# Peptides against a protein of PDB entry 6TME, part 70

Target 1, 324 residues: chain A of PDB entry 6TME
Amino acid sequence: NRLKRAYIALQAWKKAFYSDPFNTAANWVGPDVCSYKGVFCAPALDDPSVLVVAGIDLNHADIAGYLPPELGLLTDVALFHVNSNRFCGVIPKSLSKLTLMYEFDVSNNRFVGPFPTVALSWPSLKFLDIRYNDFEGKLPPEIFDKDLDAIFLNNNRFESTIPETIGKSTASVVTFAHNKFSGCIPKTIGQMKNLNEIVFIGNNLSGCLPNEIGSLNNVTVFDASSNGFVGSLPSTLSGLANVEQMDFSYNKFTGFVTDNICKLPKLSNFTFSYNFFNGEAQSCVPGSSQEKQFDDTSNCLQNRPNQKSAKECLPVVSRPVDCS
Target 2, 324 residues: chain A of PDB entry 6TME as posed
Amino acid sequence: NRLKRAYIALQAWKKAFYSDPFNTAANWVGPDVCSYKGVFCAPALDDPSVLVVAGIDLNHADIFGYLPPELGLLTDVALFHVNSNRFCGVIPKSLSKLTLMYEFDVSNNRFVGPFPTVALSWPSLKFLDIRYNDFEGKLPPEIFDKDLDAIFLNNNRFESTIPETIGKSTASVVTFAHNKFSGCIPKTIGQMKNLNEIVFIGNNLSGCLPNEIGSLNNVTVFDASSNGFVGSLPSTLSGLANVEQMDFSYNKFTGFVTDNICKLPKLSNFTFSYNFFNGEAQSCVPGSSQEKQFDDTSNCLQNRPNQKSAKECLPVVSRPVDCS

## One batch from the design tools (peptide; made by RFdiffusion4, then SolubleMPNN)

Design b1_p12_7_s3 (from b1_p12_7, 5 letters changed)
Fold by OpenDDE base, seed 1:
Structure b1_p12_7_s3 (fold): chain B 324 residues (1-324), chain A 12 residues (1-12)
Amino acid sequence: as target 1 above (324 residues)
Amino acid sequence: SEVDELLSSLKS
């Protein structure tokens, strides 16, 4: 009895609530689980005459609690949306039994522990949002082998390098922002054929930007701000034909910002402030275009306002990093 | 009983 399993799971979950300020689970009483607030039933895929729990939506419920292992009894759930709560602990390994999982959103919670590898066990997963939690450790390289549309990892405690497998990702949106990732961006990044938006903000990434970034023809947003990147901007960035928003601010870049970058046809906003650039093309100067916004603040540019002192610039500019 | 067996397996 699939609804009986669901009843057991949902009652166990209700018991695992420490606080339910909106009384979301107030009606979670009795065997009619399909009437439960935030529980959605649908005909089973294998038997349309059988009603099953197919979705959970507890978004913005401000519930404090944890996810009990009994949630593994919700074997028909394809949509699991519990964002903007105060759930804590780890994602139960018992969720591996939810083989129909399609969208998994646990963002804006208090989850801890390593990357929830149970997500890798779901063959049909298309959407993974684990942002704004306290997940830590290494990112499994297998995450990018998944046929995901979006991968939201930002605002966690992930560390180590970005896996080389990133090039295998079919995701249109990937966020790494506000973690502790280190090392270089893999050269395989250029193989991300469906990538529209990628965000690296606020990590410990370093090294030279790979030339292969210029192969990201579909990218509209590229933000690598607030890292430790060095060297010159790759000349191949001229290949970003669809980039609208580009941010390299708060790094250690050097060299000359070229016309080929600043004249990108779809570029609306290009921020390269707080680096050590020692020159820029006229097309990169803030105010040079009505259609494009530029920020060149706090570089080593001559005859520009709000630049670093010669004392700050000389040690860095005189020792350029060779990215060749 | 099937549910109980499944539950026990999931908790292990």
Scores: peptide ipSAE 0.030, ipTM 0.660, DockQ to the pose 0.014
Fold by OpenDDE base, seed 2:
Structure b1_p12_7_s3 (fold): chain B 324 residues (1-324), chain A 12 residues (1-12)
Amino acid sequence: as target 1 above (324 residues)
Amino acid sequence: SEVDELLSSLKS
């Protein structure tokens, strides 16, 4: 019975292919779905004597098509990997029936519409990769209530603010890069207990950085480049005991870059170029360390090369933003 | 029949 449902689903999906350049589905013929290329069977969790379709891997198949609602018949699927294809349309709501979903990778496709809220219905989901698509609108706050190990949202069309629920996330890696997020980074960010890497690159984020960033003791990568952040760097950044890569470039930061930041014990690369900083400690100067790389290009620093003109600096530096 | 019923429910 379960394999018959899988057969119906897979045949419906094959019919939904517009192009299969590598003939990936060429052997998708007959009732033996476990022999299908990219289809993986395993004993059912509820009955080890029953064989079920437990995984799909169509990564890098360059398949053009859509996901038909019949995919909801694949109720035993725990792994769904279809990255690097040309699937279009929306993620079917019928996938809510895949209650065993553990890893969901639809990255590098042509999916559109709002955030696929069906992903929130999966109780056991640990990995979510929806990057490099055309998903749009608001990020649902509930995404961070999920016990996810990784959240990849980069290279989409998401807009509005980052939810305050971000502090509830148990993810080690979170990417927001190359979207249209706006507003401030929530103060709750400091509550992300398992965070190792967070990337905000290339959004419309603004305001002051929250002091609570300094509570991210396990973070190794913090990239907030290419946004609209203002004010001084929080003094609490001295708490980032494990940060290796830090990028604040292409913002509107002002003030003084302190020794406490540039002397962070594991810091290997610190980029703060293309801002309006008006001073830096000697430890922040490029070439001051053999172990650390710094970039102070295009700021308002005295006696440094490649800085902004007085005409560019004066309007910003003379009106410092108070983040207190 | 069970499969057909399930399929119909998923399409609606």
Scores: peptide ipSAE 0.029, ipTM 0.669, DockQ to the pose 0.014
Fold by OpenDDE base, seed 4:
Structure b1_p12_7_s3 (fold): chain B 324 residues (1-324), chain A 12 residues (1-12)
Amino acid sequence: as target 1 above (324 residues)
Amino acid sequence: SEVDELLSSLKS
């Protein structure tokens, strides 16, 4: 019986709670699992006459505990939302049995270990949010082979390079922010056909920006701030016809910020502060437009306020990185 | 039972 399996799973999970400040699981008693707080039942896809546990929503419950293997008995769950708790440990491999998984949100928890590869086993997964955890190690390249709408990886401990498979992603939103990613942004990034928002903030990314970024015609938010990028901004950035928010601050960029970038038609905010730019077009100057906001603070610009000293600038500006 | 077998397989 599917509800019996669900009962076993949910009771095992209740036993795995160390703290339940809001008594969320207080009513998790008896066989009527569909009445449990945060448990949602629906007709089974294979038999509409059968009621099954189709969703879990324990968001913002501040529950401390872990995910026991028995959760693999919740084979009908398509929506699993447990963000903003204090769950720890690893994502159980037994969740591979949840073949209907559509949305998986375990963000804002204390999960540890490598990337939860069980997420790769879900054929219908569209939404993956594992941000604000302690996941570590390499990002598996296969994550971008998934037909995901959104991929939230930010605020973890992921290391190594961003997989070149990123170009295969159909996601509209991807966040890498506040990890330990290193290396270059893959040239394949330009192949992300549905990308609207991508965030690289606060990693250890380096090298030159790939020219292929300019192929991201649908991108509205591009944030590469707080990394180690070098060289000039690609001239192909003039192709970002829909970019609204662009941030390259806190890098090691050099060269000239051009009109072609600052005059992008949808650009509302362009931050390129805390770099080593030695020139900017008049259209890039803060206050030059009422429709656009610019920040050129702490560069190597002449006749601009709040710039780096000549002593700081000269060693870097005199040795520009050639990205060609 | 099916449940017991499944549970056992999940814990292994």
Scores: peptide ipSAE 0.027, ipTM 0.682, DockQ to the pose 0.014
Fold by OpenDDE base, seed 5:
Structure b1_p12_7_s3 (fold): chain B 324 residues (1-324), chain A 12 residues (1-12)
Amino acid sequence: as target 1 above (324 residues)
Amino acid sequence: SEVDELLSSLKS
């Protein structure tokens, strides 16, 4: 019975393929769904004597099509990996029936619409990858209430602010890059206890960096480049004991880049180019260390190469934003 | 059948 439901679902999906350049679904014929390419069966969790469809892996199949509602019949699926295809449309709400969903990867497709809120209905979800799509609108705050290991949102059309609930996230990796997020980074960011990597690249984020960033003791990668951030770098960044890669380039930062930041013990790369910094410690100077790489290009630094003109600097440097 | 009922519910 469970495999019969799977058969119906998979046949409906095959019919929803507009193009299958690698003939991935060519063998999707007959009742033996466990033999289907990209379909993986396993003993059911509730009855080991029953074989069920537990996983889908159609990664890199370049399939054009959509996800039909009949996919909701795949109630035993825990792994759904369909990245690097050309699936379009919306994620069906019928996927709420997939209560065992553990890993959901629909990255690098043509999905549209709002954030797929059906993902929030999956109680056991640990991995969510929806990057490189055309999802739009607001990020639901509830995404960070889930016990996710990784949250990949980059390269979409998300807008509005980053939810304050971000501090509740237990994710080690979170990507916001290349969206249309606006506003400030929430102060609650410092509460992300398991965070290793966070990327804000290429958004419309603004304001001052919250001091609470310095509480991210486990962060190894912090990239806030290509935004509209202003003010000085928080002195609390000296608390980033494990940061290896830090990028603040292409913002509107001002002030002095301190020794306490540039001498961070694990820092390998620190890029603060294309800002309006008017001073840097000697430890921040490119070439000052063999173990650390710095880029101070296109700031307002004295006696450094490749800096902005006085004409460009003076209006900004003379009116520093007070983040206090 | 159970399948038919489930399918119908998913399409609604």
Scores: peptide ipSAE 0.029, ipTM 0.680, DockQ to the pose 0.014

Design b1_p12_7_s4 (from b1_p12_7, 4 letters changed)
Fold by OpenDDE base, seed 1:
Structure b1_p12_7_s4 (fold): chain B 324 residues (1-324), chain A 12 residues (1-12)
Amino acid sequence: as target 1 above (324 residues)
Amino acid sequence: SEVDQLLSNLKS
């Protein structure tokens, strides 16, 4: 039966623990898996008279170990939350059998290997959190074809370019921060109709920002700091009617920061420090507004404090990148 | 959805 399979899976997992500091699995004894700490049962969808293991929550258990292939026997699991542990290895391919997977959170662990493509096999997946691991390689384009509410990829070792399929994403929150992504932001980004928050912090992204960013009408947080972006800020950024937090700091941007950007109606914080901007509108000057905070530190601005030297600025400012 | 119902049951 289903609970017997769950028992096999959970006992295999217990055996895969190297350390259980809080003795979380101490009561993982006997066939009554529904009494196991961190194991949650519910009536099966196909038969309400049958109890099945529907959820796992081992968040913050500090467990060291790995995920054994026997976890594939947990075929009724819809919620799998094991964040803030010390699990290592790869995500088992056998998890493809968990066709009801809805929320998958393995964040803040020590997982390695390529993107866990098994996540792409789950038809009902809505929440994917794999941040704060050591996943590496390219991001599968298919991730953005899925109807996910949130995609957390930050603090990994992902590389290569951001897939053009990003425009197909229906996610409200997407984090790329602190990876090794390179290349340009795809122009298709403007097609992300439900996007509220997107974070690119601390990658190797480069090139010009696409004009299509200005089509992100619902975005409240846009952080592209700590990359290698060049050129001027797109004039179309004036279309970001709901942006509250915007950060372009620590890039290689040039040109003039315009009123149309700094006067965005919902803008609360706009950081464009540590670039090569050679001018800013009065509305962009720190202290010019009580409602908005600006940081123009370490640019090539005239008559502003804490700017780069002429020696540092001249080579870059004199050779502006044409993004047209 | 069926998934939502399952989730609701888990939270109860």
Scores: peptide ipSAE 0.018, ipTM 0.651, DockQ to the pose 0.032
Fold by OpenDDE base, seed 4:
Structure b1_p12_7_s4 (fold): chain B 324 residues (1-324), chain A 12 residues (1-12)
Amino acid sequence: as target 1 above (324 residues)
Amino acid sequence: SEVDQLLSNLKS
C-alpha cells in the first residue's frame, strides 16, 4: 500500500525532527497522511482511483532535524519543497526511488556534504534549488546535462571550476553566486540557448571573459561582480540584445568601456565600478541617459569623481592583460 | 507529460 509506505516515511521524518517551533507536524498522527499539514495527495498516474502522496510543502516551518532514509518510501512525490528550515545532514541516497521528482527545493537549510548526486538520478527533474546551504566540493558536470528550467546553487561552499558542460544547460536561470568557484568561465557558456539570468557574484573566478558571452541573445541579467576577472570587456558583448541588468563591478578589468556596450538597446543598469578601467565612452557616463543607470565609481578614469588614485592605478593599467 | 498531469492534479 502506497499510503502505508508514506505513513512509515512521514513518521520516520517526524521522529527525525529536533525542533518544530510552529508545531507543523502536530497533526502527523494516524494513517491518514493526506490530512497531514504540508502533505499533499493526488491521484496516482498509473491508477487515478488511488491516492498517493504527490507533494511535500514544509516551506518556512523553521524545523530542525534531518532527512531520514525512509523518505525514499515516498515514491510518488513530484514536489518536494522544504525551504527555510533548519534541516541538517545530507540528502539521502534513498531519494533515488522518487523517480517522479519534478521540483526539488531544499534551499535555506543547513545541509552539508558534497553535491547531492541523487538529484542527477531523477529523470523528470525541472527545478533544483539547493541554495543557502553548506554543500561543498566540486559541482558535477552532469548537472548541466539535466533538462532543468532553473538551477540555484548560490550561497554554498562549492569549489573548483565551473564545468564545461554548462553550455549544454537548457536552464533559463542559473546562479553560482557566493560560492568558491575558481578558474575561467567556460567558453561553452555561449551555447546556453535558453539562458535569461546568470549570476556569478562573489566567487573566485578569474581570467578573461569569454567572447562567447556575446552569443547569449536572451540573457536579461548578467552579473559577474565580485570576482577576479581581468582584461578588457569583450567587444562581443554588443550582441547582448536583451540584457537589462549587467554588473562587472569589483573585478580587475582594464581597458576602455565602449559605446557598443553602453548603448545596448535593453540595458537599464550597467555597473562596472571598482575595476581598473582607464576610459569610457560618453554613453557610459553616469547621468548621460535618463533611461539607463551607470556606475563607474572607483576605476582609473580621468576627470571622473570617486576614482582610484594614480598610485593604485598605474601598476595595473600599465600592465594590461591581453585576452587575445 | 505524466509529471505535468500529476502536478495539475495536485494544484487542483
Scores: peptide ipSAE 0.010, ipTM 0.605, DockQ to the pose 0.032
Fold by OpenDDE base, seed 2:
Structure b1_p12_7_s4 (fold): chain B 324 residues (1-324), chain A 12 residues (1-12)
Amino acid sequence: as target 1 above (324 residues)
Amino acid sequence: SEVDQLLSNLKS
């Protein structure tokens, strides 16, 4: 009996709660699991006459506890939303049995350990949100082989390089922000055909930006701020026909910010502050447009306010990195 | 898809 298995799983989970401030699981009593708060039943896909647990929604419950292995008995679950809790430990490997998993949201919790590779075992997964946790180690390359619509990885402890497989991703939104990623952005990034928004904020990324970024025709948001990027901005950025928000602030970029970038047709906000740029086109000057917002603060620009000192600029500007 | 049908049923 599928509901009996669900009962075992849910009772095991209730026992794994250390704190339930809103008494969310207070009604988790008895065999009628479909009446449990945050538990949603639907007809089974293989037999419409059978009712199964198809979804869990415990968002914003502030529950402290862990995910017990018995959750693997919830084999009919397609939606698992438990964000904004205080769940700790690791994601159980037993969740590999949840082969119908479609949306998995464990964001804003206290999960630790490596990337939850069990997520890679779900053939129908479309939404993955693991942001605001303490996941660590390398990002598995296989994550980008999944047909995901969105990938939220921000605010974790991921390390190492961004996998070259990123170009295989069909996701419209990808967040790497506030991790410990290092190395260069892969050149394969230009192959992300469906990409609308990508953020790299607050990592240890370095090297030159790949020219292939200019192939991201559908990107509306590109944020590479707060990293260690060097060299000039790629001239191919003039190809970003749909970019609205672009941020390269808090890096080590040098060279000239060109007219072709600042005149991008849909550009509304372009921040390139806190770098070592030594020149900018007139179209890049803050206040030059009523439709576009620019920030050129703390660069090595001549005749502009709030720039770095000559002492700070000279060592960097005199030794430009050749990205060719 | 079967998944879409399940999601539809869950949201209804």
Scores: peptide ipSAE 0.009, ipTM 0.541, DockQ to the pose 0.031
Fold by OpenDDE base, seed 3:
Structure b1_p12_7_s4 (fold): chain B 324 residues (1-324), chain A 12 residues (1-12)
Amino acid sequence: as target 1 above (324 residues)
Amino acid sequence: SEVDQLLSNLKS
């Protein structure tokens, strides 16, 4: 009996709760698991006459505990939403049995360990949110082989380089923000055919921006702020026909910010503050447009307010990195 | 969209 298995799983999970401030699991009593708060049943895909546990929603329950291996008995679950809790430990490998997993949201918890590779085993996964945890180590290259609509990795402890396989991703939104990623952005980034929003904020990324970024025709948000990028902005950025929000602030960029970037047709906000740019086109000057907002603060620009001192600029500007 | 809201939460 599928509901009996679900009962075993859910009771094991209840036992794994250390704290349930809102008494969310107070009604988790008896065999009628479909009546449990946060448990949702639906007709089974293979037999519409049979009810199965198809979804879990414990969002914002502030539950402290862990995910026991018995959760692997919830084989019919397609939606697993447990964000904004205090779950700790690791994601159980037994969840590999949840072959119908479609949306997996464990964000805003206290999960630790390496990337939950069990997520790679789910053939139908479309949404992965593991942000605001303490996941660490390398990002598996295989994550970008998945046909995901969105990948939220931000606010973790991931390190090493961004995999070259990123170009294979079909995701519209990808967040790397607030991790410990290092190295260059892969040139394969230009192959992300469905990309709308990508965020690299607050990592240890470095090197030159790849020219291939200019191939991201559908990107509306590109944020590479708070990294260690160097060199000039690629001229190919003129290809970002749909970019609305662009942020390169808090890097080590040099050179001239050109008209072809600042005149992008959909550009509404372009922040390139806190770099070492030594020139900008008139179209890049803050206040030059009513429709576009620019920030050129703390660069090496002449005749602009709030710039770096000559002492700070000279060592960097005099030795520009050649990205060619 | 739901995705936009989630991303907005990231930026806030």
Scores: peptide ipSAE 0.013, ipTM 0.500, DockQ to the pose 0.150

